# Peptides against a protein of PDB entry 8BZL: the designs that were tried, part 347

Target 1, 228 residues: chain A of PDB entry 8BZL
Amino acid sequence: SYDRAITVFSPDGHLFQVEYAQEAVKKGSTAVGVRGRDIVVLGVEKKSVAKLQDERTVRKICALDDNVCMAFAGLTADARIVINRARVECQSHRLTVEDPVTVEYITRYIASLKQRYTQSNGRRPFGISALIVGFDFDGTPRLYQTDPSGTYHAWKANAIGRGAKSVREFLEKNYTDEAIETDDLTIKLVIKALLEVVQSGGKNIELAVMRRDQSLKILNPEEIEKYV
Target 2, 242 residues: chain B of PDB entry 8BZL
Amino acid sequence: SRRYDSRTTIFSPEGRLYQVEYAMEAIGHAGTCLGILANDGVLLAAERRNIHKLLDEVFFSEKIYKLNEDMACSVAGITSDANVLTNELRLIAQRYLLQYQEPIPCEQLVTALCDIKQAYTQFGGKRPFGVSLLYIGWDKHYGFQLYQSDPSGNYGGWKATCIGNNSAAAVSMLKQDYKEGEMTLKSALALAIKVLNKTMDVSKLSAEKVEIATLTRENGKTVIRVLKQKEVEQLIKKHEEE

## One batch from the design tools (peptide; made by RFdiffusion4, then SolubleMPNN)

Design b1_p30_3_s3 (from b1_p30_3, 11 letters changed)
Fold by OpenDDE base, seed 4:
Structure b1_p30_3_s3 (fold): chain B 228 residues (1-228), chain C 242 residues (1-242), chain A 30 residues (1-30)
Amino acid sequence: as target 1 above (228 residues)
Amino acid sequence: as target 2 above (242 residues)
Amino acid sequence: SEIEEQLELKREYEELEPVLDESLFDRLYS
């Protein structure tokens, strides 16, 4: 009999493979998301790109659609699968509904995909969490988080990965209406949050910004240094 | 006794995929393959371990495979797995060409295979492929390219990299000697020989033990060429004289 | 039972040691 990946309940009610997948997420570098008033910002710990590696192929932040971006933590290959599925869904939605997806919609789609992999015999859970940010058609900024279990929630700010606890603690203390009063302040908040866990300052941070009615912008190192 | 995970790829309590890690460990014992990106081309160099006099010389390359007119790959790991994956690469490339009437972009071919590899790490009844690949190619989007993929389905683009036996040492040497922006195919070939000479567990590097393929552009066409033994001998000789 | 199998798997994994170097490990997780 072929050994099948099984996610079953333990006698004490635990789904061990889901919990272990959450441990896989903690092995990922830190990602942070913050919702501002008219901006959403994703920041990630830039892994030391090997000297001879093409940085283009090392991306932790990706666009799902023109109005939605995602950062992830955990298994890189698993993330690629989720990203591809999400992109297809975004395009499909545009074709069938004639409008871009809402951030909640695509989050729910991703969450449902993950959940199915926790309940399907012969599959293991995805070893990733994701921060999904963007704007709904009405111009409302959104931030969602998903985990390996397929749960999702809306957030004002959140973090995932190895430094998530420290970053969340920082955000809980520092996320105020004043701290997100402007786009620049919101960006600064993300940078400051990441600096709790990232060594060597702005050189090891990647930032993506999506402003209202604008496309995703990945900040270059020089732009990041202006906020440090 | 180290207990090996013999079952379907699942997460350990620490969030590790041991079957993937074990596959990668197995690859570490395979013959060395390296790739180097130059301004005017890209190359693969691979160790030949099975030099049997009785092998029919008809095998152009034991470890380097032409995928299409614009791409080639080298493999490190389980030969049977490598054969399956290289065939799949060719099929993917052919299907794309038929569908779109243009060659598949290099990264897209790599990702397509990596998605298959990833699936073999996530679906029950499957084991990871015990193979890492280096890909060389040219496309109109990014020009000359070098990629590496592993059993997890992860991949990356590289200026220079190595897989298989002593790959870590080889990568260290490449980091020291690779000059970004100044690498010619000629210098890349010399670097390949230098690194192989140091990383191969042989007393003396011989042309019989090394396969080298270059990918260049000539008259708007991609040219994939496996170096003749005499050419490799010349490269080795030149290295010995330096 | 599926539960017993999972518990056995858990025990087996607790005895496993990592074999990858840190550099390779870092490539698996982003």
Scores: peptide ipSAE 0.270, ipTM 0.710, DockQ to the pose 0.292; fails the geometry check
Fold by OpenDDE base, seed 2:
Formats: sequence, structure tokens, C-alpha cells
Structure b1_p30_3_s3 (fold): chain B 228 residues (1-228), chain C 242 residues (1-242), chain A 30 residues (1-30)
Amino acid sequence: as target 1 above (228 residues)
Amino acid sequence: as target 2 above (242 residues)
Amino acid sequence: SEIEEQLELKREYEELEPVLDESLFDRLYS
């Protein structure tokens, strides 16, 4: 019964619910992450916030800890659950280990959580992919991506969501050492990548920047327009 | 013939949760509920469809629930599901108060319920709640607040919004008439009546068919008040005169 | 079998039509 075995292998070895969860991710707005030399940048397609909606409550980019932030694509409510669990783990790690998490550590935690939901009876997979960026304690910038299966990898640059294919193609062509030589160039690269799929220019882009030894900064629209 | 997903909430091949979508569709057939945030208060206005002369508590709010001293909500959707969720909200708020000796922040109460809703979309043997809620509240962090949540466990803060029957039309009207930063509770009440008059599937708006609650601050305390029928009649009359 | 049930479900879903308007649907996904 579906109540017991939601995610099972097909005869050809596919986990349909995981694959379908990946399709759910594609229904999300586009997110892009780029690792620079001393900067990590997340960019997201800003959904048209309803005129009467409070923007405070609609965020696709969130901090997990002081040194880690995440963008996601897919089911909004699912993302909230993952974010909350990750935040708790970050705080728990600080209390028990007395150090902040590494970006890899928290990514692995999230990935493990997702994987368990692909194997647990009576649970469907999370319908989200995430880009997780930040700095390790040694000052190394990191970018990770995780998907509904619980798989994760480190990236120089990547994209998720509905426009991810086009953005990735752009990044494959344009991500060079020269293109990320400076913080500003790295930011420009993210914006240009998003503009491949985002209409109406910089007004529909949200950018988050984290530099070494600095907190997450969300750029305002005016700051974004300087790079367009 | 349209086939319907009758099984546990799982992903379709295209990544859709049809049980959640169907729950949201069901809410579209429920009575209209409005929420409007003002500078000096926040209000809920709800359609009362079940007007039976033999009902003992005709004057008590059917669709607006006090959650604690600082929050209230209105519901659109399956009544039984609504009762379960409103009870859970009260319990969450009470447990928080007992544990921390302070009232639960508004958004935290909303998110706590939304996590429950989300769980019912992800765990086997469960179906989504067929309920959307509007929440009004006050806390020391953000002051007056209005939130909306749906069966998916998604939520958002709003200046004005609508759930239930003709919600899309109501939202359009609210977008046209809501003036950010200039909304008084008095003007919000007038706007609520205006929108309900146009969106309710009734020939004539009457006080017996409308429930209104306001949340204000008086002397450093939150006051949640359900308007009396006579007060609602006056609001309707005023609207008709304009 | 559980596999047969999943295959049947897949076939059923292929015949399902969305019922939500675009505005509501967009709220479900970010």
C-alpha cells in the first residue's frame, strides 16, 4: 500500500518518487550559486511578490548560521522544514563541539536527512534542491548542492530550479578564473547568469553575498542595478 | 473522466502534490474570509453561511476563533479540520506561555501549525488538512500582524488578503483600494464591508451573514472584540449610503 | 505488488489535471 511503501524501486531500478521530487524542484524559481576566490554569491529569481504580501515572510535565501546560507528550489513548505532542522543542527554543533559547522558538514547533514526520507516507510521525499554556500573556519569558500535524493557535491558554480539548465550552460561557458578574479566580477557573473532566464532585468533578482569573515549581505535593488 | 488521487500524498510524475491542490480547491468553495492590517489594529471579516433560526449561539463567532489574548484566526474549508487545527493552535500557545512565561510570538505560532500541516502532506497515512487560515495578532516584535496559511504548510504575512469563495476577486479589490501606510482600522472596516458586499454570493449583505473581529491595543493590552450585530449593521448602512 | 501499485499510480497521475490557478500554484513552489 502507498501508506507504507511510498518510495520503492521500479523494475528498472528507478526510485520514481525521488525522480518526481526532482521534477518538483524544476517548478521552483531559479537559483544560482557561484564560488569566487574570497566570496560566495547566491542569486535567485525573485518571484513577483503580491502587492499586499509582506516580503519579510517570503525568502528564498536564508541563513543557516553566521557562516552558512542556503538557497532552495521546490516546495516552499518542505524547505522550511529542512531549514529549521539545519539551523538547529548548526546551533547544536556550536554547543557540543564549540565550533561552527563546516559547509560540508551541514550539507551532509541535510543530505542525510533527505536520504532518510527516501528510504523511510510512510514518508515522501523532500521536494527541494538546495545550494549551500559559506566559509569554513579556515576561510575557504564553499558551494554545495543537494537534491531530493540526498546526493550532494561540491561545485564551483551551479544552478537549480526551472531555469537551471540554461544558467548552467551559461556558467559552463563563462566561469573562468578571470571571471571571478574580483568580488565584483563574481557578482556580475551571477547576475549575468540569472539574466539568461529572468525577465525585466535586475528588479527580479535577489542577491546574497558572503565574504570571508563577513556576515551574509542581501543586496538591495539599487546595489544590484549597479552591476547590470 | 477526470481521475482523482485517492491515495497518500505523493508526487505526480511532473512533481505535483495533487492532494494538496485538491485541498486548496475545496477551500475555494468555503465562505469568504478577509483580513486587513491597519496602523492602529487588524481585523478579520468572515462570511457566515449557516444562518439557522434554531441555532442557539447565532451571535457567537462561528468562523473567528480567539487563540490567546493576543491572537485570533478565521478559517476557510472543512469545519472538522478547522476545529482540530484551531484547538492545536490554542494548545501550542498555551504550552508556550507555560514554558516561557510570555505569550508566543505571532509568527512562531503560525509556523508551528504550518509545520503540522506540512507533515500531513509528507507522511503516509495522512491527508492534507482542507483548511486555510487567516491569523491576526499583536506582539512586541512586529506589532500588529496578519498571516495566511494553506494546506501545504506554506504561509505569508499580508497587509490585506482573502481566503475562500471568490478570494481572487477580493484580493484584486483589496489591491486597488488598500493604501499602504494610511490604513486606519475605521477605513479597514469600511473596506472589508465593501469587498464582502461584492464578493459574497448573496443578494444583499446583512449583518447576520457577516462576522467581524478587531484586534487593537488599549492601555498596553491587546483587545480582541467581535463586533455586535448592530455595529455591523451600521457599517453596512454606511456603505450603502456612500 | 507495491511496484505494480506505483506503476498504476503513475498512469493515474498522467491523467490528472491541475485545478489551481497560477497564482496559488506559484505559492506552493519557490
Scores: peptide ipSAE 0.333, ipTM 0.746, DockQ to the pose 0.304; fails the geometry check
Fold by OpenDDE base, seed 1:
Structure b1_p30_3_s3 (fold): chain B 228 residues (1-228), chain C 242 residues (1-242), chain A 30 residues (1-30)
Amino acid sequence: as target 1 above (228 residues)
Amino acid sequence: as target 2 above (242 residues)
Amino acid sequence: SEIEEQLELKREYEELEPVLDESLFDRLYS
């Protein structure tokens, strides 16, 4: 008999492998997402890129489509699999439906993929959570979060990874209509939230910004320092 | 008896994949492989451990494999696993060439194999491959490239890196001596010898124990060359004179 | 049963020690 990866219920009703996958997420660096009025912002804690490593190959924020971006926390290789499938689905949707995916649609797709891996014999859950942000065709900014179980919800702001608890506590206190009144204030909110857990200021933060009717922009370190 | 996680492709309570970690630990005991990216080329240097005079197979390279006309790799870990993965790399590259009538981009080949590696960490009844790889290549998109992949299916691009025995010490030395933007292939070769001399568990570095391959561009074509033993001897001699 | 086996595994994992250094571990998780 081969050693099967099996996700089963415990006597108290818990799915052990799903809970353990959630622990894997906590081993990832922190990511934060905030929905503004006309902007969505993803911020991530930069792991110290090894001096000799190509930064191009170390990405925690990725585009799924022109209107959707994702940040993840957890197993890097698992994330790549999810990202690739999501990208294929985004392109497929454009071809078949002739419109870009809604943020909710692609989130649901990713969530369904994750859920299947919690119920399929011979598969372990994905060890990742994701923050998915973007704009629907009508120009509405969206933020969703998914976890290893395949659950997903829409958020105004949220965080994942090792520092998520502290960041969420900060956001719960500081996310107000005034705090997101402008694009710049929204970006500042994300930076301040990350600074709760990130040491050495803006140098260890990566920020991605998507504004209404604009493409994804990754801020350079100089641009980030303007908001610190 | 120390209890170990005998289960494949499952999470521990703290979210760890111990079988992947054990595979990576095993690779740490394998022969050393170095990769260095230069402005005018890229190289692999690998420790040759099986120098048995009775080996009939004069393997030109025990640990360095040509994948296609534009890429080569070096392996650290379980030899049988390495053979399977290197063969798969060749097949992937060939299928791409046939389908698109152009060579596969370097990163795409690396990613394709990494997806296979990852699958062997997630699907039941499978075990992780006990192999890390260094990839060198050239393509029209990014020019000369160096990549590293591990049993998890993770990969990264590098200016210089090391896998196998004493890899941490080697990486530390590379960080100290690698000059970004100023590295020539000649300097990279010298650096490779320097690092191997310090990190290999040998009293004296000899050409018979080292394999070196270079990847360069000549007249718009990629040239992959395994250095002759005499050339390696000259590099070692130069290092000893410095 | 599968659940009994996983409960036993949980107990076994409590005795396991990590083998990877921090640098390698950080490559696995992002």
Scores: peptide ipSAE 0.326, ipTM 0.739, DockQ to the pose 0.271; fails the geometry check

Design b1_p30_3_s3 (from b1_p30_3, 11 letters changed)
Fold by OpenDDE base, seed 5:
Structure b1_p30_3_s3 (fold): chain B 228 residues (1-228), chain C 242 residues (1-242), chain A 30 residues (1-30)
Amino acid sequence: as target 1 above (228 residues)
Amino acid sequence: as target 2 above (242 residues)
Amino acid sequence: SEIEEQLELKREYEELEPVLDESLFDRLYS
């Protein structure tokens, strides 16, 4: 009987468990991230919250630190583990280095964590991708993506989850310097990108904005509708 | 086609964790448990399936467990797994109390256990816990609270929810009858009886087959009380008269 | 071998049927 999780190479060189974890990500709702000039924006497709469910317990966008936030797609429980570890690392970094983490640093930390779970016997990969956005201490806006494999890259804009392909195609066409010239335009770009895959307009979108030297702001539905 | 994966929890080609899904399916065969949040309290109502006259009644409840002075939970699923998890909840709560000299916030306790559950879905040589839990509690941060967790380690806060047998039907009924912002504990109790009467696979609801616990605040203290059989009988009778 | 075992698992999973309803499925994946 199979008594341990294994991630091994197939005869054709595939890591099936990693690829399958990526399929788990595709089952998640869509998340999009866009880096503007002085703003980073995360947008997620709102899943229909059950009528009796507390909305505060259903969040796909979370702060990792004052200067970093993350959206994810895939297994919610897996995401919680990653988020918690990332938060601890952010705090630890502040204590030991006396500066906030760079977005790249915390992304690399998360990526390394994920990678270890792809190589360690007795562990399965994390079934999540993440968009990590924020500002470095020098005020530079950053956007990174991680996947179950532990890879990470910096992006101008990207998407993860079920509708990621369509959203990415939209962003590839529409992400221009003019499109991100202002904070408002950047927000509009994210909303428009999500509307490629989200039905029923702004009511099904959650949007988070982080501006330079400002904390994460979750936009309310009324605020989102102003951009639609 | 194979209906059971005898292997350690790994991803399917389509990204599914079948062992988690099967654990959740197993819970569907367990006795029904309801949770309802009211303005002045929160309750758990659970189906009691094991009625044996020779069982020692010294138990708080068959399916409802006191976790600390401010929290209780109900379980649906494998009893042995439930015992392990409820014990762990108590330990976590106690450790927190000792460390911080204040009771653990409700959501933190739930999250701590959910992290354990998640680990059992990710580490080799482990299987998911075949248990879902409803948590009721009070803390100074959010007041009265109701949470649900499943074998995956996911959890959520609820105004009303159900786990176990016929949970989907129960949830549907709760959605129809739950009055947001106007729910009193008294009304919640009545609603619980109504839902259980329709969702339990019994011809007639009897007090012997139902466990109900309420969590209230009295004089700045949390009071967790399991209703006596007579009290449950009265609730059932009242329902039958309506 | 570990590879053979994983390939066997893959084949087994391909034969498995979904057991969760859509509502529960949505709770697992966000």
Scores: peptide ipSAE 0.202, ipTM 0.671, DockQ to the pose 0.292; fails the geometry check

Design b1_p30_3_s4 (from b1_p30_3, 12 letters changed)
Fold by OpenDDE base, seed 3:
Parts: sequence; structure tokens; C-alpha cells
Structure b1_p30_3_s4 (fold): chain B 228 residues (1-228), chain C 242 residues (1-242), chain A 30 residues (1-30)
Amino acid sequence: as target 1 above (228 residues)
Amino acid sequence: as target 2 above (242 residues)
Amino acid sequence: SEVEEQLEEKRRREELEPVLDESLFERLYS
């Protein structure tokens, strides 16, 4: 069957393995990203950590470099590979170019990596979408999304995962210049967006904030509740 | 027959490369892209399908890519494949510039990429790129140029052509209305709108759904410009009044 | 249980989502 083969074209021109990878993403926990004026915010739906699971091991938001962070939806194991490769590239870039990566640069790197896995024999696509946020050297906040296909685009706001449609619809209605006028309002927008799909309020949300010239900050539950 | 559909790009008993054909089929479902060569310039016109309110307008164009100062391209097909190929085009052009201290001739850039495309149809363990490209450019050898390439690695120079959805119908219309030797950029723009209006599967052609880029020469320099939405609106309006 | 309800909602969503979402095709191809 064409759909079980390595990533090849079907007779009707589909890359089924890529499409199925996107289905895997849709089964993932919801992630949302919003670009503010001087802030980028990532939010993810917390998976119910089993009572015996170490919370430290279930991070859906990670730093790629000091100026770039990523949230993902889909296969966690696949995400680890992408994250590690991206981190190595960020460090390599610092060593060779003597500057941090731009958000676009590292996004393109990740996108290219994903694309190669859609075209290489004996490999399946990565079952992940990613939201990549950060600041360029000039202090411009950026938000990018990548899909299993290796496609990437810049966004003002976007969502990935199982609740992405609802979150996007919310953001399309509520993303305004007024809604992102301040850092706090931007954070609040992300929380409100996630609450469209997350049950039980702030306890099931993980938020990461990166402000201009500041490191990634993961908000604790108490800090999140202040915005709810 | 089906045995050859799922394997690496190999010849069928009938001598067909099904994976290449299927890649071309995929492109047939992509948004329409037009290219028209005029006496005083070249243009690309592309259907814009991804209209999302939340998209950051940082992109020069969704489907039109600047390759260097003298060339641009438009893509139909798999976006991720297109991104890889357009990046490769930029790298090839830059390497040539560094090596020869002159811009790469248009056809040489097209050929270089086509060789890569062809390789992906021939080497085991690879699939064809699901992308066709239109190239517009200027060089000192041939002046304004328009090229088309497909997943097979084949390419050709054109006066006017189309790739993507309803490309065959578009090409037919272009053949009817293209006046050889008399085409101005202005007339080419009008022709592009006319063809897109008929070939795009939309109820009404709007400026939001069309991207247009022009390549001209001004004061001995190539100028690549993406038309503003208002300019496209004016072109559409003019067409509707005719 | 809340977990069962979530699983049922997930199942319902999975059943309602066509395996080949035409939207995925549109997203892949420009």
C-alpha cells in the first residue's frame, strides 16, 4: 500500500507519510505562541503528569539558545532529536559567525531538517510541529511555526496540536494591537487562548515568556493564576 | 505496475517514471503561477491560497522568491520542497558570484537546479521534488528571460507559461492572447489578470488572492518589485471594466 | 471519570476528523 511505504508520492500526488505525521501532531497537546511588542510568549497544555512522574521530564517548552525557545506538538521522542540538533546548530553558529542565530535562521534549519526526513529513503517524517519564538539581535520579537513537512512561516500568533483550531479562532478574534499593548496583556492573551481548550484552569497550563534582552522564564503556577 | 509506484524512482516496464508523474500530479493541485515575458520586463503572477489573519507580513511573498538581484522565481507544489530548492538557488547564485565576480547567467542557474532535480529522480533512496518553478531574470547575454522547470529536471525558456492548477487552460489562453514582439509589461500585467481570473477556482478575483512581481531594468540595474495590494486591485478593476 | 470523558471526547474527535483532511493537502501544497 502506498501509505505504508517510505515517504513517496501516491498516484494522486499525496505524501501520505507527511499527512499522517500531521495527524500525529493533531493528537499532541496544544501549544500556542504569541508575539507581542517586546515579548514572546509560549503556552502549552500540560499533560496530566501521573502522580509518580517527575514533572521535570515533561517539558514541552525548551530553550534552543539564550534568545530562542521552542514549543512543540506531537511525538516527544521526535522532538528531542530536533531540539538537540537545533541546539548544536545554535552553538555552532555562535562559534563560527560570532553572533547568535536569528529566529528565522534556526527555524529554517529545523525546517530543512524536517524536509530531509520527508525525502530520505528509510526515514519517516518527524511527527512534530513546532512554534519557535525569540528575539533577533536588533531586538525584534519573532514567532515561527514549522510542520512535519518542513514548511515554516512567520506568525503574529499561532497554535498547534489537538486544540489548535479553537485556539486559532480565538486568536483571530482577539489578537489586536490593544491586546498586545503590554507584556502582561500579551501573557493574558495566551492564557485566555489556551483556556479555550484546557480544562481546569491555570494548573494545566505551562507558560514561558521571553522579553527583550532577557532569558527565557517559565512561569510557575502561582504566577499564571495571577493572569487568570 | 503498482510495484513501481512505491519503490525508489525506477522505470516501469513501460518506461515510465511514475514517481515523477505523481509529483507532477501533486503540482497540478497547487496554486496557479503565471510568467509572462515582455519587451521591457518580466512578471510572475501567483495565486495566494494561504490567507491567514495571523500571518506575519514579514514575507516578501508567499510564492515569489527573490533569488538574487537579477532573478526571482515562483513555485507550485510542496512548499517545503520549494523552500529547499529556492535556498539552493540562492546558494548556487552566491557561489557563482564569489567565484566569477559576476552574476550567474539566468539559464545557468536554472540548469544547475535542474541537475539537482534530475538527480533526485535517478538516485536510489530519494523521491522527486514535488515542485515546478517559474524563473524570471535578466542577464547581459539574453536580456529578460522566463524559464519553467518541473520535477523531472526538465526546463525550457518561455515567452509565457503557467504551472499549477489549471495550467493547461492558462497556457492555452496565453497562446491566444500573447502577441509576440508587441508585449509591454503593462499589457503583460493585464494579460496575467485576465488569465488568472479565468483559471483560478475562485468566485471573484481579489487582490488578496494574487501576488504579482515584476522585473525591470532601470538605469542599468535590475529592479524586482512586488506589486502592492492597491496596485493589484487597480489591475483587477481595470480588467473588470474592460 | 474525567479521564474517561477526555478519552471519549478524544475518540469522538478522532472519529469525526477525516483521515485525509483536505486541509492538510492544502497546507502542504502552495
Scores: peptide ipSAE 0.029, ipTM 0.470, DockQ to the pose 0.016
Fold by OpenDDE base, seed 2:
Structure b1_p30_3_s4 (fold): chain B 228 residues (1-228), chain C 242 residues (1-242), chain A 30 residues (1-30)
Amino acid sequence: as target 1 above (228 residues)
Amino acid sequence: as target 2 above (242 residues)
Amino acid sequence: SEVEEQLEEKRRREELEPVLDESLFERLYS
């Protein structure tokens, strides 16, 4: 008999499947998000693209909509499911409400989806955490983080994945109003944060930038090297 | 450890999905499949293991499946699972064509199946598919393409790759000999024979044990062709002479 | 709109357990 995956409480009150999903996230490559004054920046540790692999198919940063981007850590296939559902919701919202989603709205949607998978019989939790960044229609930059449990919080800066602890410690020390005074400084902060855990400098970093009323821009390696 | 091995869709304490890993291990024992992307085409080469004299020679291909006019795939793993997945690919492609009046983009077909695979890793009462696939195709967006997918629902685009038995060794050989930007279909065919000769652990490669399909563009149309045994023999002979 | 219907159908298909067609599951195990 195929045992239905059941996420149940332990005697100690733990949801082991959720905790174990968090361990899967910790094995993921590092992602960092920073909210600037008029910019949001996502950075991810670029996995050494295997020779002969197409880089376009190895993306950890994706657009959910024109005003929202997401980076993730953990199971790539799980992430794809979440991303696809989020994209559909973003489009649905535009059609029904005639406005783009707020970053909080889509984060809550994703969080609710994750939570349902922790409570539904016959389903395991999603093995992903996500950093969701973007701009609300009023021009306010936002950063949210979700985990396998379906919890979410707003952040000034945060990190997920294998190097998250070191990156967060760096951000706690270095995230100041002065450090995010300009777009360039904000980008530099993200790069510096990732360099705490990424070997071989800017070549192993993928960086995405979203400015107010602008589309997502993925920086090329040459552009990243200018900030290093 | 054993407790997590018996439940199909749960995380281990270390965050591993053992049933997915075991499915991937099973695929490692399947016949070798190669894919190579060239400038002027893309090919699949697969090991044929069932050479039963009583098999009606009429079988076009044991391991290579035409999906639509612009795509084909090769499979490594459980044959029954492969049949289900290849049929699903055909249905997805057909539904897309009917809905949008244009062929499905290659990557979209791959991702659609990968979402199905992923679901079998997340929903209880199901086991992962014990199948990896190589996809070859052409579309107007990216031209010639090669993809690989595994039981987890992960996929990637490749210039050259291998699944099944001795896949790691094959990939290493491909990395050494693949010339990015300079690969012709002719050179890709030669490379496929070279790699298969080394990976199939046979003293002498025979045309009976190899299936090869090519995907090319002729007069603005995609042509998927399975090489005849004589053509494969010529490729093997040429390799032996070098 | 046709787009809304497609999105809703996609949403329903996604909210529905990817019931891999019971026929596919039945064909696999039956």
Scores: peptide ipSAE 0.027, ipTM 0.598, DockQ to the pose 0.021; fails the geometry check
Fold by OpenDDE base, seed 4:
Structure b1_p30_3_s4 (fold): chain B 228 residues (1-228), chain C 242 residues (1-242), chain A 30 residues (1-30)
Amino acid sequence: as target 1 above (228 residues)
Amino acid sequence: as target 2 above (242 residues)
Amino acid sequence: SEVEEQLEEKRRREELEPVLDESLFERLYS
């Protein structure tokens, strides 16, 4: 069967390993990203941390650079590889170009990496989608999504993972200029969107906020509850 | 075109990596390994299955490996795979030490190996390692630490955890009895014996069937010690008296 | 049909599917 081969075309033109990698993403916990006016917000469904697990080691939102952060859905180990490669690229860019990466640049880098793993013999696709948010040097907030195929697009708001459909439907209805008029409203929008799929309220949400000219801030549960 | 063998780890139609899952299943049949983090130390306890009278007693530990002066690990799964991975851990640690003139942070060592494990799940012609590891260590960043890694290349930090045979039951017991913030190494040792006594498929827990290592700090140095059989016997005896 | 082959492969894999504890899925997937 063509699906047993590492990412080959089926007779009907399907890349089954890529499609199956997308199914892996759908098994992942939900992540949501929203671009506000002067803020970008990432929210993820907090997996029930096992009682004896160190929460520090269970992070689904990570910084790629001072101006870029990423959430993902899918295979955690695969994500770590992508994150590490992206971080190296961000640092390399700063050294060689003397400016931080644009959000698009690093997204394209990640997308290209993923794409290569869909075309290279002997490699399976990465089983992850990612939401990449941040600010360009000019202060423009950006949100991008990548999938296992290596495609990427810019979004105002989007979601990935198991609850992505419901979250996207919510965002399609509720993402308006009024809904993102302030930073607080933007944060509330993300929380409300996640609450469509997350049980037990704000305790099961991890939220990261990046404001213009500010570093990534991970909100603590108490801060999240203020918005609920 | 190198026809990558059908054995390459690929996604199922449902997005599952069955070869990784099968490797994890295989580990479920391996000897039990347990790790417990305490305030004043961290320990590994491992089931010793190969008690052969003809085995040269010189084997320091069958399942617990010293990685460097600040870290040790225990393995559950395929012995040959374990040997390769433990050797790699030592090499990574040494390379880091040589490069930076300081010991590798615990999580960095774990991550480095996990990246290797992940690669064996993504690249063709390779199978996943049939090994899970528990890592104990100390570093200046986070103090005493306990990590678990699996064939997928995933890892996590733990206060207490278990891999291998009956690991789910062991974890359940640990969740019940582990007292956050109040765990001393002494209490951790007692807990380890308690859990092993219940989870090992043996009629009676004996010191011959259990390896225990502790990692402590003494005078600003990490001390990794494998408990002597007599010490383990005493722990078992204490448990039986309670 | 390709669909039948996929179904057969699915069946073969399902037969071999280890009863993975839900906890394992949580560890593998974010």
Scores: peptide ipSAE 0.300, ipTM 0.762, DockQ to the pose 0.294; fails the geometry check

Design b1_p30_3_s4 (from b1_p30_3, 12 letters changed)
Fold by OpenDDE base, seed 5:
Structure b1_p30_3_s4 (fold): chain B 228 residues (1-228), chain C 242 residues (1-242), chain A 30 residues (1-30)
Amino acid sequence: as target 1 above (228 residues)
Amino acid sequence: as target 2 above (242 residues)
Amino acid sequence: SEVEEQLEEKRRREELEPVLDESLFERLYS
């Protein structure tokens, strides 16, 4: 069957392994990203962490560099590989170019990595989509999404994972210049968007905020509740 | 037959490269791109399918890529594959410029990429790129040029051509309406709108669904310009009035 | 395995009299 071939076209021109990887992403927990005026916000659905599991190990939002962070949906193990490769590239870029990566640059790097895994025999596509947010050196906030195919686009707001459709529909209705006029409003928008698919309010949301010239800040549950 | 379908770079008993053919099939489902060579310029026109409200403002064409000061391309097929190839085109062009202190001739750039495409059809462990490209350019050797390349690594120069969805029908229309030696850029733009209106799977052609770039020469320099939405609207309106 | 793949591709390239520049080959198949 053509669908078992890792990196081959079907007779009708489909890359089934890529499509199936996209299905794996749809089974992942929901992540949302919003670009504000001077802020980028990532929110993720918290899965019920086993009571004995260290919450630190279940983070779905990670820093790639001081100016870039990523959330993902899909296979956690696959995500670790991508994150590690991206981190190495960010550091390499700082060493060789003497400037941090642009958000577009690192997104393109990740996208290229994913694309290669769709074109090499013996390698399956990565079962992850990612939301990549951050600030360029000039202080411009950026949001990118990439999928298992290696495609990437810039977004004002987007969502990935199982609840992505509902979250995107919410964002399409509610993302306005007024809704992102302040940092607090932008954060509130992300929380409201996630609440479309997440039950039990702020306790089941992980939220990360990056402001211009500031490091990634993960909000604690109490801070999140202030916005609900 | 199935054994040959699963292997990326082998011939079937009939001497066919099925993976290349299947890659071409994938391109057939992509948005339509057309190119038209005129006496005073070249143009690319491409269907824009992905209009999402939450997309960041596209400062540049989604399907038309500037390669260097003298060349641009449009892509039909797998977007991720296209991104890799367009990046490679830019790198090749830049390396040539650095090495020879002059822009790469159009055909040489096309050939260089075609060699890469071909390699992905011949070397084990690789699948063909699911991408066809149209190239527009100007060089001092041949002036304005239009090229097409496919997943096999084959390429050709064209006066007018089309790739992607309904490309065969588009090419047929271009053959009928293209007048050799008499094509102005203005006429080419009108022809592009006419062909897209008939080949795009839309009830009504709108400016938001069409990207057009022109390549011209002004004061001895190449100018690559993406038409503004208002300009495209005017072209569509003119077509509707005829 | 990745190194082995690179070596095999290099070998194939040498055997097939490839048109690709060596640097480009390494970039594509490395």
Scores: peptide ipSAE 0.018, ipTM 0.495, DockQ to the pose 0.084; fails the geometry check

